# Ledger of designs, part 31: peptides against a protein of PDB entry 8OXM

Target 1, 371 residues: chain A of PDB entry 8OXM
Amino acid sequence: FKAEFRLAGGVNLPKIIDCVGSDGKERRQLVKGRDDLRQDAVMQQVFQMCNTLLQRNTETRKRKLTICTYKVVPLSQRSGVLEWCTGTVPIGEFLVNNEDGAHKRYRPNDFSAFQCQKKMMEVQKKSFEEKYEVFMDVCQNFQPVFRYFCMEKFLDPAIWFEKRLAYTRSVATSSIVGYILGLGDRHVQNILINEQSAELVHIDLGVAFEQGKILPTPETVPFRLTRDIVDGMGITGVEGVFRRCCEKTMEVMRNSQETLLTIVEVLLYDPLFDWTMNPLKALYLQQRPEDETELHPTLNADDQECKRNLSDIDQSFNKVAERVLMRLQEKLKGVEEGTVLSVGGQVNLLIQQAIDPKNLSRLFPGWKAWV

## One batch from the design tools (peptide; aimed at target 1 F364)

Design b2_p14_8_s4 (made by RFdiffusion4, then SolubleMPNN; from b2_p14_8, 10 letters changed)
Fold by OpenDDE base, seed 5:
Structure b2_p14_8_s4 (fold): chain B 371 residues (1-371), chain A 14 residues (1-14)
Amino acid sequence: as target 1 above (371 residues)
Amino acid sequence: EPLFSLISLAEMLA
């Protein structure tokens, strides 16, 4: 290990360390402290399984449909080593960095990222109608720029086109797999883009199995398909390549129902895998930057309410696990809102839900639905 | 043990 470390930023201030292997290769690693990486490790294994299913199918294999994975080594309940995704950047850093973000560079007369955040924070406790109106005003004055990512990174037109297709396929695969697994908290810092491949890497997998729907501000979209995400696909948007890749991914997931259900069932009942949303985690995920000052976690929330009869906790847990499995089974059957949809019908519904300004306007402002 | 079992289970079920 090198004696020097860097901070990766964010609330948990993870340490970037450089390690020289016995092979003489330098490897960058991210050391997270105060974070349970077990959920990330488990979800990475589920993604690897989904990749195996996608590689077995001829149509998804030909399209190179994969969800990007990274190595996670949990060291304790509060520490672990992540493979640092070398050559990746958070999409939020590229798009809305205060100094040199793409929105500021390409749209200097639009609202700043700060102005957009402020406007949406002001209406956070308002009606859905007021949220929608302000969201539409923000969207009108904050136009997408993510097309410039591939244009900046890939100067050769043929390479540019191939990388834009790789991006579109990565968004499609991760969106459908993420939807099936109920992956939440897809804010702009939890999605990295690889500067060489243009593929997305989803990080911080701590909200899964639709637990984002039980947050204080419920998640209202199946995956992130915001205006910048769509702009990165270029002129075709969600049509053509993206839609077809979603449909082919969904087809493989639906045809793998028994395998997916069995694996998720084993995970949900693993006593070492805490996937449930707790109130403290929910508060942390939707904490305001202004509220950082007063929530000293008085860890002295009395152990007294933990004497809800172990039987009632276990019964509550089992009922939540059963509901998650039932909802997963519905998704894999194409059951949406009590109706059985074709693969194309289901994918279309999910796309419409994900791009709906009414759904996007209802998200927590920290999710940055206008980006 | 359980983490290694899931890859093995996915490999066995797949």
Scores: peptide ipSAE 0.018, ipTM 0.608, DockQ to the pose 0.024
OpenDDE base, seeds 1, 2, 3, 4: peptide ipSAE 0.010, 0.014, 0.014, 0.012; ipTM 0.577, 0.584, 0.571, 0.574

## One batch from the design tools (peptide; aimed at target 1 H187 L215 K368)

Design b2_p15_1 (made by RFdiffusion4)
Pose (drawn by RFdiffusion4):
Structure b2_p15_1 (pose): chain A 334 residues (1-279, 317-371), chain P 15 residues (1-15)
Amino acid sequence: FKAEFRLAGGVNLPKIIDCVGSDGKERRQLVKGRDDLRQDAVMQQVFQMCNTLLQRNTETRKRKLTICTYKVVPLSQRSGVLEWCTGTVPIGEFLVNNEDGAHKRYRPNDFSAFQCQKKMMEVQKKSFEEKYEVFMDVCQNFQPVFRYFCMEKFLDPAIWFEKRLAYTRSVATSSIVGYILGLGDRHVQNILINEQSAELVHIDLGVAFEQGKILPTPETVPFRLTRDIVDGMGITGVEGVFRRCCEKTMEVMRNSQETLLTIVEVLLYDPLFDWTMNPFNKVAERVLMRLQEKLKGVEEGTVLSVGGQVNLLIQQAIDPKNLSRLFPGWKAWV
Amino acid sequence: SELEEEREEQIAEAK
């Protein structure tokens, strides 16, 4: 074990450690004290199940739809450890870096990230109209730059297109799975982009199962589909590869709702922390019902096709009205 | 940033 450890930041102060194995290769682990990783263990298990189901299905096998997973090992009710992701860079560090940010490098005339943060801070005390107007003004003077990422990393057109296609597929699959699982904490620091495969990896998974509505600022989107992601998917935008991949993933999930419910039914017997406190779990049953409704496409008794559900999700995600009410720190304009 | 800290505090309070 290495004698030194680093802090990753945050109120809980997670610890980062390095271990040297028998082969001598250093491996980085993240021990997360005062937090419960059992929910993250369930998220990783269902991620692996979805990846296996996508691999089994011939339609998705050809499209090579995969979910990037990292091992999470719970150690106690209030602690655990997880595998650190190597060879990845944060999206916000690439895009909105103060020193060498992509938006500053490409569009110096556009508004800086500090100006946008100041405007968002000044407008959180205003009403809906002023928030919508400021958001539209910010979007008018802040063009997406993320499309140049592979352009700056993959000079060969074949490799560049391969990496762009893998990025688009990974974004579609992660977005579908996050909507199904109700993932809400999807700001720039929770998503890491690989420098080689260009596939997005979700690392935080801190809050899910429709927990953003509990937060003071409700999450009005099911997944992150901001202007930067859409521009980086190509000229075609959400139409094309993204829509088809979403439809295929939704079909696979509808075909495997039995396996998904079997995986998620680990609750109601060993409830995790932050639940059933302050004296057939209530919130566990509620989230199971919500997941079942999402999987069956019933909701309030209404039937919805896979294509219609995908179109509705795209409309909700790209709607500026929903983006205006989001948390300023979520970086909806980014 | 200040907004990022406020977000972490709100998440911590929600627990």

Design b2_p15_1_s1 (made by RFdiffusion4, then SolubleMPNN; from b2_p15_1, 8 letters changed)
Fold by OpenDDE base, seed 1:
Structure b2_p15_1_s1 (fold): chain B 371 residues (1-371), chain A 15 residues (1-15)
Amino acid sequence: as target 1 above (371 residues)
Amino acid sequence: SELDREMGLAIAAAR
């Protein structure tokens, strides 16, 4: 290890360290403190299994359908080491950086990202109708620009086209696998894009198995397919390549039902893997920037757990695990809203749910559904 | 064009 470290931004002040491997290669690592990396590590293992299934199928292998993964080494319940995703940028950084974000550069007369957030925060406690109206006004005055990512990074037209297809395939694969695993909507800072491959890397996997539906503001989309995410696909949007890659991914997932259920069952009943949403985690994930000052992390979660009988906790946990497995089985059978759908029907429903402005307008404003 | 051919191949590989 090198003796020096850098701080990565954020509340937990993670440390960036450089190490030299036994192969003589320098590798950058992120050391997180006060963060449980076990869920990230588990989800990376599940993604690796999904990648193995996708590589075994000829149709998905031909399309190069994969989820990008990174190395995670949990060191304790509150510390670990992450691989630094070199050559990646958060999509939120590219899109809505205050200084040089693509929205500011390409759409200088649109609403600022701050104005959009303010407008949506003002209606956060209002009716769904009022949220929808303000969301539509925000969307009209904040037009998508993510098409410019590939145009800036890939100047050769053939390379540009190939990378736009790689992006579209990456979104499709991560969307369908993310839906199956119940990752839900993803904050724009928790989706990285590789500046060389145009593939997405999903980080901070702290919400899985539809636990986003039990947040104070429930998730309303199966995955993030916002206007900028779609704009990055180019003029065809969700039609053609994206839809077909979703269908082929879903086909492999559904045909691998037994394997996926067995793996998820082992993980859900692992006593070392806490995937459940606790109230403190839920508050933290939907905290307002204004409220950052008062939540001292000194509320030991330990004091409130002591009063429930161990038997009632275990029975509650088992019932939640069983419900997650049942819902996973339904997804893998194509059961949506009590109806059995074909792969094409299921994928179509999920796409329509993900792009519906009514669903997007109901999301937590902190997750920026207009981006 | 050569680009149209490459685009066609890339679309065919992605289909």
Scores: peptide ipSAE 0.000, ipTM 0.305, DockQ to the pose 0.014
OpenDDE base, seeds 2, 3, 4, 5: peptide ipSAE 0.000, 0.000, 0.000, 0.000; ipTM 0.386, 0.345, 0.361, 0.357

Design b2_p15_1_s2 (made by RFdiffusion4, then SolubleMPNN; from b2_p15_1, 7 letters changed)
Fold by OpenDDE base, seed 5:
Structure b2_p15_1_s2 (fold): chain B 371 residues (1-371), chain A 15 residues (1-15)
Amino acid sequence: as target 1 above (371 residues)
Amino acid sequence: SELDKEMELAIAEMR
């Protein structure tokens, strides 16, 4: 271990530690000291299984459709070593967080990221109509710039095209796999981009099985397909490569129904895998910056013996698990809102839901739906 | 090349 550590940005102050392996290779390790990395570890295993399914299909294999995985070594319930994806950057850091963020560099006359956030926070408690109007004003004055990521990193036109293709395929694969698994909390800090491959790496996988829909501000999109995400695909946007890669991924997932259901069933009933949303986690994920000061976790576990019979808790858990499995089965059958859709119809519906400004305007402001 | 096949496939998907 090197004596020097870097802080990765974030509330839990994760420590990036450079480790020299027994093989003499330096590996960056992210040490999260308070997060349950078991959820990330379990979801990485599910992603590896999805990748195995995608590699078996000729059409998805030809397109190199994979969800990027990272090694998670849980050290304890609250500590683990993430193999930090060396050569990755959070999309939010590239776009908005640095003094030289791409929005500031390419669009200096647009609203600042702070102005956008402030405007959306001011309407957070307002009607959906007021949120939509302010979101549209923000979007008009905050134009996408993520196309410049590939243009800055890949100066050769052939390499640039290849990397933009890899990016588009990565977004498609992760979007569909993420939708099937009900992956939430896809804010701009939880999505990394590899500076060499242009592939996305999804981190912080603690909101799964549509548990984002039960947050105090429910998630209203199936995956992140915001204007900057689309801008990174280039001139075709969500059409052509992205749509076809989504369709081919969805086809493999639907044809693997039994395998996916069996895997998820085992995980839902694993007593070591806490996938359920708890109120404290929900508050933490949607904390207001101003409220950070007073939530000292006084774990006054006042043992209010709410003698909710252990039977009622277990029955409630089982009902939630059954509902998750039923919803997964519906997705894998193409059942949306009581209608059976083709792969193309289902993918089209998901794309439309993900890009709808009405859905995006309803998201928690911390999700930064305008980016 | 592999790149040419990927480009051909991408062009075919853009149609």
Scores: peptide ipSAE 0.153, ipTM 0.837, DockQ to the pose 0.014
OpenDDE base, seeds 1, 2, 3, 4: peptide ipSAE 0.021, 0.055, 0.058, 0.133; ipTM 0.670, 0.750, 0.749, 0.824; seed 2 fails the geometry check

Design b2_p15_1_s3 (made by RFdiffusion4, then SolubleMPNN; from b2_p15_1, 7 letters changed)
Fold by OpenDDE base, seed 2:
Structure b2_p15_1_s3 (fold): chain B 371 residues (1-371), chain A 15 residues (1-15)
Amino acid sequence: as target 1 above (371 residues)
Amino acid sequence: SKLDEEMGKAIAEAR
């Protein structure tokens, strides 16, 4: 370890430490000091399993369908070492950085990211109709620019095309795997893009098994498929490569039902894996100041072990775990809203739900559904 | 971990 560290910014002030490996290679490490990394570590193992399933299938292997993973070493309930995703940037930093984000550079006459946020915050407690109208106004005056990521990074047309395909495949794989696992909190700072591969890296995996639906502002989309996410795919958008990669990923997940159910059952009953949403975690997720600069004291989730009777906790926990397993089984059977769908029908429904401006307008404003 | 063992079994059964 070097004696010097850098701050990565953000509310938790993670420390970036340079480490020399036994191989003599210098590696940057991110040390989180307030986040529970156990959830991330467990979800990375699930992603590695999903990657193993995807590599076994000839059609998904040929398409190089993978979810990007990173190494997590939990040190305590509140500390751990992340393998820093070197050469990655948050999609939010590229798109909506306050100084020189792509929206400001390419669309200087559109609303600023701050104006969009302010408009959506003003209607946060309003009707769904009022939220929808303001969201449509914001979207009309904040046009997507994420196509420029690949255009800026990859000047050679053949490389550009290959990287755009890699991006589209990464979005498809992570969207379907994320839906099956019920991943939430997919805001623009929790999704990194690799500047060399154009593949996505999903971080902060603490909202899983549809626990985003029980937040004070429920999550209304199966995954992030916002206008900028789609714009990064190029002219075809969700049609063609993205849809086919979603279908092939969903085929592998549905054909791996027993394996996925067994693994998720183990996770749900692991006493070291706190996947349940608690009120303090919910408050923390939906009261995050948008500006990385405000040192708000992180509400420590650990102080309210309400001494509920052990028996009532166990019965309530088991009922929630059973409901999660039942819902996972439904997804893997293609059961949506009580109807059995084909893989193509299920993927189509999920795409439509994810791009529906009515669903997007209902999200917490900090999720930035207009980006 | 117990998770690694059961994941290892589930991965082995899926082979």
Scores: peptide ipSAE 0.008, ipTM 0.505, DockQ to the pose 0.019
OpenDDE base, seeds 1, 3, 4, 5: peptide ipSAE 0.005, 0.007, 0.005, 0.000; ipTM 0.301, 0.443, 0.440, 0.328; seeds 1, 4 fail the geometry check

Design b2_p15_1_s4 (made by RFdiffusion4, then SolubleMPNN; from b2_p15_1, 8 letters changed)
Fold by OpenDDE base, seed 5:
Structure b2_p15_1_s4 (fold): chain B 371 residues (1-371), chain A 15 residues (1-15)
Amino acid sequence: as target 1 above (371 residues)
Amino acid sequence: SELDKQMAEDIAAAR
C-alpha cells in the first residue's frame, strides 16, 4: 500500500489507495468506509449471473452484450476494498468538471453546470409545470457534448467507430439489466466510463429493486438515458444498435425468468443483505448542499423504534419483499401499467419513459437530468 | 447470418 490516497469525488469520500500487488502491478483500490460495499458485492454477483445468461444466448454473445463488473472485497460490514476500475472516469467528471469539463470546453457560451443546477434547485419545491419549463430552458442552453469523449480518446476512425459501438452496447445492456433489477441513483458520478473500452461501469448499487421510487423525490425514469448519454451513441441516437441491443438483452432476461426470480428471492430474504430503503439513507441520497451544515447526525436518533412487535416489522418486510418479487415477475412477463407488451413494445416504452423531458424534469436536481 | 445483416445495417446506419 502506498501512503498516499486520493479522494473520489463522491458523497461518501471513498479513499483511492494505490496498492502494489505481489505481482509487482500497481492497482488502484477504492476503500469505502460504509455498508454499501456489501450491496455492491451482491449486485456484482447478480450482474455476473446476468452476464452468464447473456453469454449462453447466441444473439447476445455475438453482440458482446455484457454489464461491466468490478471486484468487491468486503473487509468488514463497513469497509471493503473495491478494485477501482483503473482507467475509468466518472461521466460527470468528464462532462461537468468545473475546471476543464467537456461542456465548458466545447460549449463555452452555454450555461455553466453550476447555473443549471442552481436553476433546477430554485424550482425543486415548485409545480411539475414550472419544473418542466425551467428544465427545457436549461436544456436549450446546455447542449450535449458526450460525442467528444470517443473523439478525444480514439483518433483512428475505425477504432473510434468500434468504441462508439461498444459504448452503445454497454448503455443498452446496463439499462435493461438495471431496469429489471430496479437500479436507482444513476447520477453522473455513479456511472464511470472506461477510457480504453468505452464501456460503462455502474457503481454504488445501494438503490435496487425500485427503492428509488420511495425516495423523497421519487425516481421517474427506468434508467439514465439523458441527452449526453444519447449523444455518446452518435447520429443514430437510441435507434438501431441501442434499441436492438436493449431488445436482445430483454429477450434473454424474459427467457430467464425462473432463474432471475429464484436468485432475487434468495437475496431479498438474505438477512445479511439490507436492500430496503431506510429514512436516513433516503435523506442522505437526496441531501441538499445547504443541509450539510446542520445534519451532523447526532446519532441520537432516539431508538424510538416504536415497539411495533417484531411480528409487525417482519410482516411489513415480507410484504415489501413479496411486492418486489411480484413487480420483477411483471417486468419479466412484459407487464407494464397492467398491459402485456412484446419485447419491442416494452423496450420502446422504457426508452420513451427514460427520454421524456417531463419525467426528467421531476428528478432530484442532484441527479443532473440535463447532463 | 441474419445477425450479421442486422449488424451491417447498424454499422451502415451509424456511419
Scores: peptide ipSAE 0.013, ipTM 0.456, DockQ to the pose 0.013
OpenDDE base, seeds 1, 2, 3, 4: peptide ipSAE 0.000, 0.013, 0.012, 0.019; ipTM 0.276, 0.461, 0.434, 0.484; seeds 2, 4 fail the geometry check

Design b2_p15_2 (made by RFdiffusion4)
Pose (drawn by RFdiffusion4):
Structure b2_p15_2 (pose): chain A 334 residues (1-279, 317-371), chain P 15 residues (1-15)
Amino acid sequence: FKAEFRLAGGVNLPKIIDCVGSDGKERRQLVKGRDDLRQDAVMQQVFQMCNTLLQRNTETRKRKLTICTYKVVPLSQRSGVLEWCTGTVPIGEFLVNNEDGAHKRYRPNDFSAFQCQKKMMEVQKKSFEEKYEVFMDVCQNFQPVFRYFCMEKFLDPAIWFEKRLAYTRSVATSSIVGYILGLGDRHVQNILINEQSAELVHIDLGVAFEQGKILPTPETVPFRLTRDIVDGMGITGVEGVFRRCCEKTMEVMRNSQETLLTIVEVLLYDPLFDWTMNPFNKVAERVLMRLQEKLKGVEEGTVLSVGGQVNLLIQQAIDPKNLSRLFPGWKAWV
Amino acid sequence: ALEEEREEQIAEAKE
């Protein structure tokens, strides 16, 4: 074990450690004290199940739809450990870096990230109209730059298109799974982009199962489909590869709702922390019902096709009205 | 600053 450890930041102060194995290769682990990773263990297990189901289905096997997973090992009710992701860079560090940010490098005339943060801070005390107007003004003077990422990393057109296609497929699959699982904490620091495969990886998974509505600032989107992601998917935008991949993933999930419920039914027997405190679990049953409604496409008794559900999710995600009410730190304009 | 406020709100919600 290495004698030194680093802090990853945050109120809980997670610890980063390096271990040298028998082969001598250093492996980085993240021990997360005062936090419950059992929910993250369930998230990783359902991620692996979805990846296996996508691999089994011939329609998705050809499209090579995969979900990037990292191992999470719970150690106690209030602690655990997880595998650190190597060879990845944060999206916000690439895009909105103060020193060498992509938006500053490409569009110096556009508003800086500090100006946008100042405007968002000043407008959180305003009403809906002023928030919508400021958001539209910010979007008018802040064009997406993320499309140049592979352009700056993959000079060969074949490799560039391959990486772009893998990025689009991974974004579609991750977005579909996050909507199904109700993932809400999807700001720039929770998503890591690989420098080689260009596939997005979700690392935080801190809150899910429709927990953003509980937060003071409700999450009005099911997944992150901001202007930067859409521009980086290509000229076609959400139409094309993203829509088809979302439809295929939704079809696979509708076909495998039995396996998904079997995986998620680990609750109601060993409830995790933050629940059933302050004295058939209530919130576990509620989230199971919500997941079942999402999977069956019933909601309030209404039937919805896979294509219609995908179109509705796209409309909700790209709607500026929903983006205006989001948390300023979520970087909806980014 | 906004990101710190977000982490604080998450920590408070968990409480």

Design b2_p15_2_s1 (made by RFdiffusion4, then SolubleMPNN; from b2_p15_2, 8 letters changed)
Fold by OpenDDE base, seed 2:
Structure b2_p15_2_s1 (fold): chain B 371 residues (1-371), chain A 15 residues (1-15)
Amino acid sequence: as target 1 above (371 residues)
Amino acid sequence: SLLEELGRAIAEARA
C-alpha cells in the first residue's frame, strides 16, 4: 500500500488507495466506508453466473453479450475494498456533474442540469399530471448528447462504430439481466462507462429483487433507458442491435429458468444476505444530496438492533421471499400483467415501459430521468 | 454446478 490516499467524491468519502500487487503491478483500489459491500459482492457473483449462461449460448457468445463485473472484498458490514474500475467514469460525470459536462458543452442554450433538477424538485409532491407536464418541458429544453462520448473517445470511424456496438450490447445485456434480478437505484452515478471499451459497469447493487418499488417514491421503470442512454446507441436508437441483443439475452435467461430460480432461492434464504428494504435505507436513498460537496451525515442503517422478534419476522420474511421467487418465475415465463408474452413481446413491453415519459416523470428527482 | 460455483464464490467473498 502507498501511504498516500485520494478522496473520491461523494457522500461516503471513499478513499482511493494505490496498491502494489505481488506481480509488481500498481492497482488502484477504492476503500468504501459506511456502505455494506456484501450486497455488491453477492450480486457480482450472480452477474458472473449470468455471464456463464450467456457464454454457453452460441448466439449470445457470438454477440459478446456480457455484464461487466468487478472484484469486491467486503471487510465489514460498513467497509470493503472495491477493485477500482480503472478507466471508468460515471455517466453522470461525463453528462452533467461537472462545469464542462457534455450537455453544457454541446447544448449551451438548453436548461442547465441544476435548472432541470430544480423544476423536477418543485413538482416532486405534485400530481402525476403536473410531474409529466414539467418533465416534458424539461426534456424539450434538455436534449440528449451522450452520442458525443464515443465521438470524443474514438476518432477513427471503424473504432467508433465498434465501440458504439459494444456500448449498445452492454446496455442491452445489463438491462435484461438487471430486470430479471429486479435491480434498482440506476441513477447516473451508479452506472460507469469504460473509456476504452465503451461498456457499462453497474455499481451499488443494494436495491435488488424489485425492492425499488417499495421506496417512498417507487421505481416505475424496469431499467435505465433514458434519452441519453438511447442517444449513445446512435441513429438506430433502441431499434436494431439493442432490441436484438435484449431478445437474445432474454431468451437465454428464460431458457435458464430452473438455474436462475435455484440461485435466487439460495440467496433469498441466506441469513448473511440482507436484500430487504428497510426504512433507514429507503430514507438514505431518497435524501442523498445531489451535490457531492454536501457532507450530510450518512444515516447508518446498521445501528438498528431491531431485536427481530424471531417468530413473526420469519413468517413475514418467508412471505416476501416467496413473492420475489414467484415474480421471478413469472418474468422467466414471460408473464407480464397476467399475460404470457413471447420473448419479442416481453422485450418490447419492457422497452416501452422504460422509455415512457409518464413512468420517467414519476421517478425520484435524484434519479435524473431527463438525462 | 453453477450453484456450487456460486456457493463457493459467495463463501470466498465473505471470508
Scores: peptide ipSAE 0.022, ipTM 0.637, DockQ to the pose 0.025
OpenDDE base, seeds 1, 3, 4, 5: peptide ipSAE 0.008, 0.013, 0.006, 0.000; ipTM 0.471, 0.571, 0.471, 0.302

Design b2_p15_2_s2 (made by RFdiffusion4, then SolubleMPNN; from b2_p15_2, 9 letters changed)
Fold by OpenDDE base, seed 3:
Structure b2_p15_2_s2 (fold): chain B 371 residues (1-371), chain A 15 residues (1-15)
Amino acid sequence: as target 1 above (371 residues)
Amino acid sequence: SLLDEMGKAIAEARA
């Protein structure tokens, strides 16, 4: 191990360390000290399977539709080593870093990221109407800048165009695969961008199978398709390449229904794969700065009071697992809100849900839906 | 089978 480390952005301040292997090669590693990396490891295997399905289909293979994966080595229930994606940066660090963020550089007269956060926190307990009005005011005074990522990194116009296309394909593939798997907690620190490929790397896969919908502030979007995410696609936005790549990804997922259901069924009943949302995890994900004062360390979670009968816990777990499988089957059949949709109809509905300011305004302020 | 390959990959990732 080298003595020097870098901090990756985010609440847990994961340490990026350089390791020299026995082969003499330097490998960057992300050390997460408090997270269960087993969930990330399992979800990476599911992504590898989705990539295998996408590579077997001629239309998705020609488009190079893949979800970026990273190697996870869980060391314990609370620690592990991630292969750090060398040459990646959190989109949040590029966009909304307080000192040198792209919003501050390109839009110096807009609201600061802090002002936007403050305004949305002030209305967090207000009506949906008040949240929507303040969200629209924030959005008007915080204009997208993510187009500048590819422009800064790729000076050659032909390379720039190919990288913007790679980005758009990566967003499409990860959005549809993420929707099928019910991947949540897609805040700006959980999405990395590769500075060489312009592809996205999704990290912190601890909210899956729509468990984001049972958070104290429910997730109201199927994936992150915020204004900066769209701005990175260029002038066509969600139309053309993005939509077609979503449709082709969804077509492969729907045509692979039996395989995906069988895989997810095995995972849902794996006793080593804790995918269920628990109250402590929910509190951690949506912790308010004001609530830091009352968390006295006396949450000794004495394992004792969860003596709810093992039978009632098992029955409740099985019922949740069955509901997850049923909802996955519906998605893979194109059943949305009780109606069977075509691939194009389903993808259109998901895009509309993801870009709707009413849905975005209802998200937890920590998700930063205005970015 | 694809499941056996996944089971092996899961087992190798756990080992």
Scores: peptide ipSAE 0.005, ipTM 0.401, DockQ to the pose 0.023
OpenDDE base, seeds 1, 2, 4, 5: peptide ipSAE 0.000, 0.000, 0.000, 0.000; ipTM 0.344, 0.298, 0.391, 0.287; seed 2 fails the geometry check

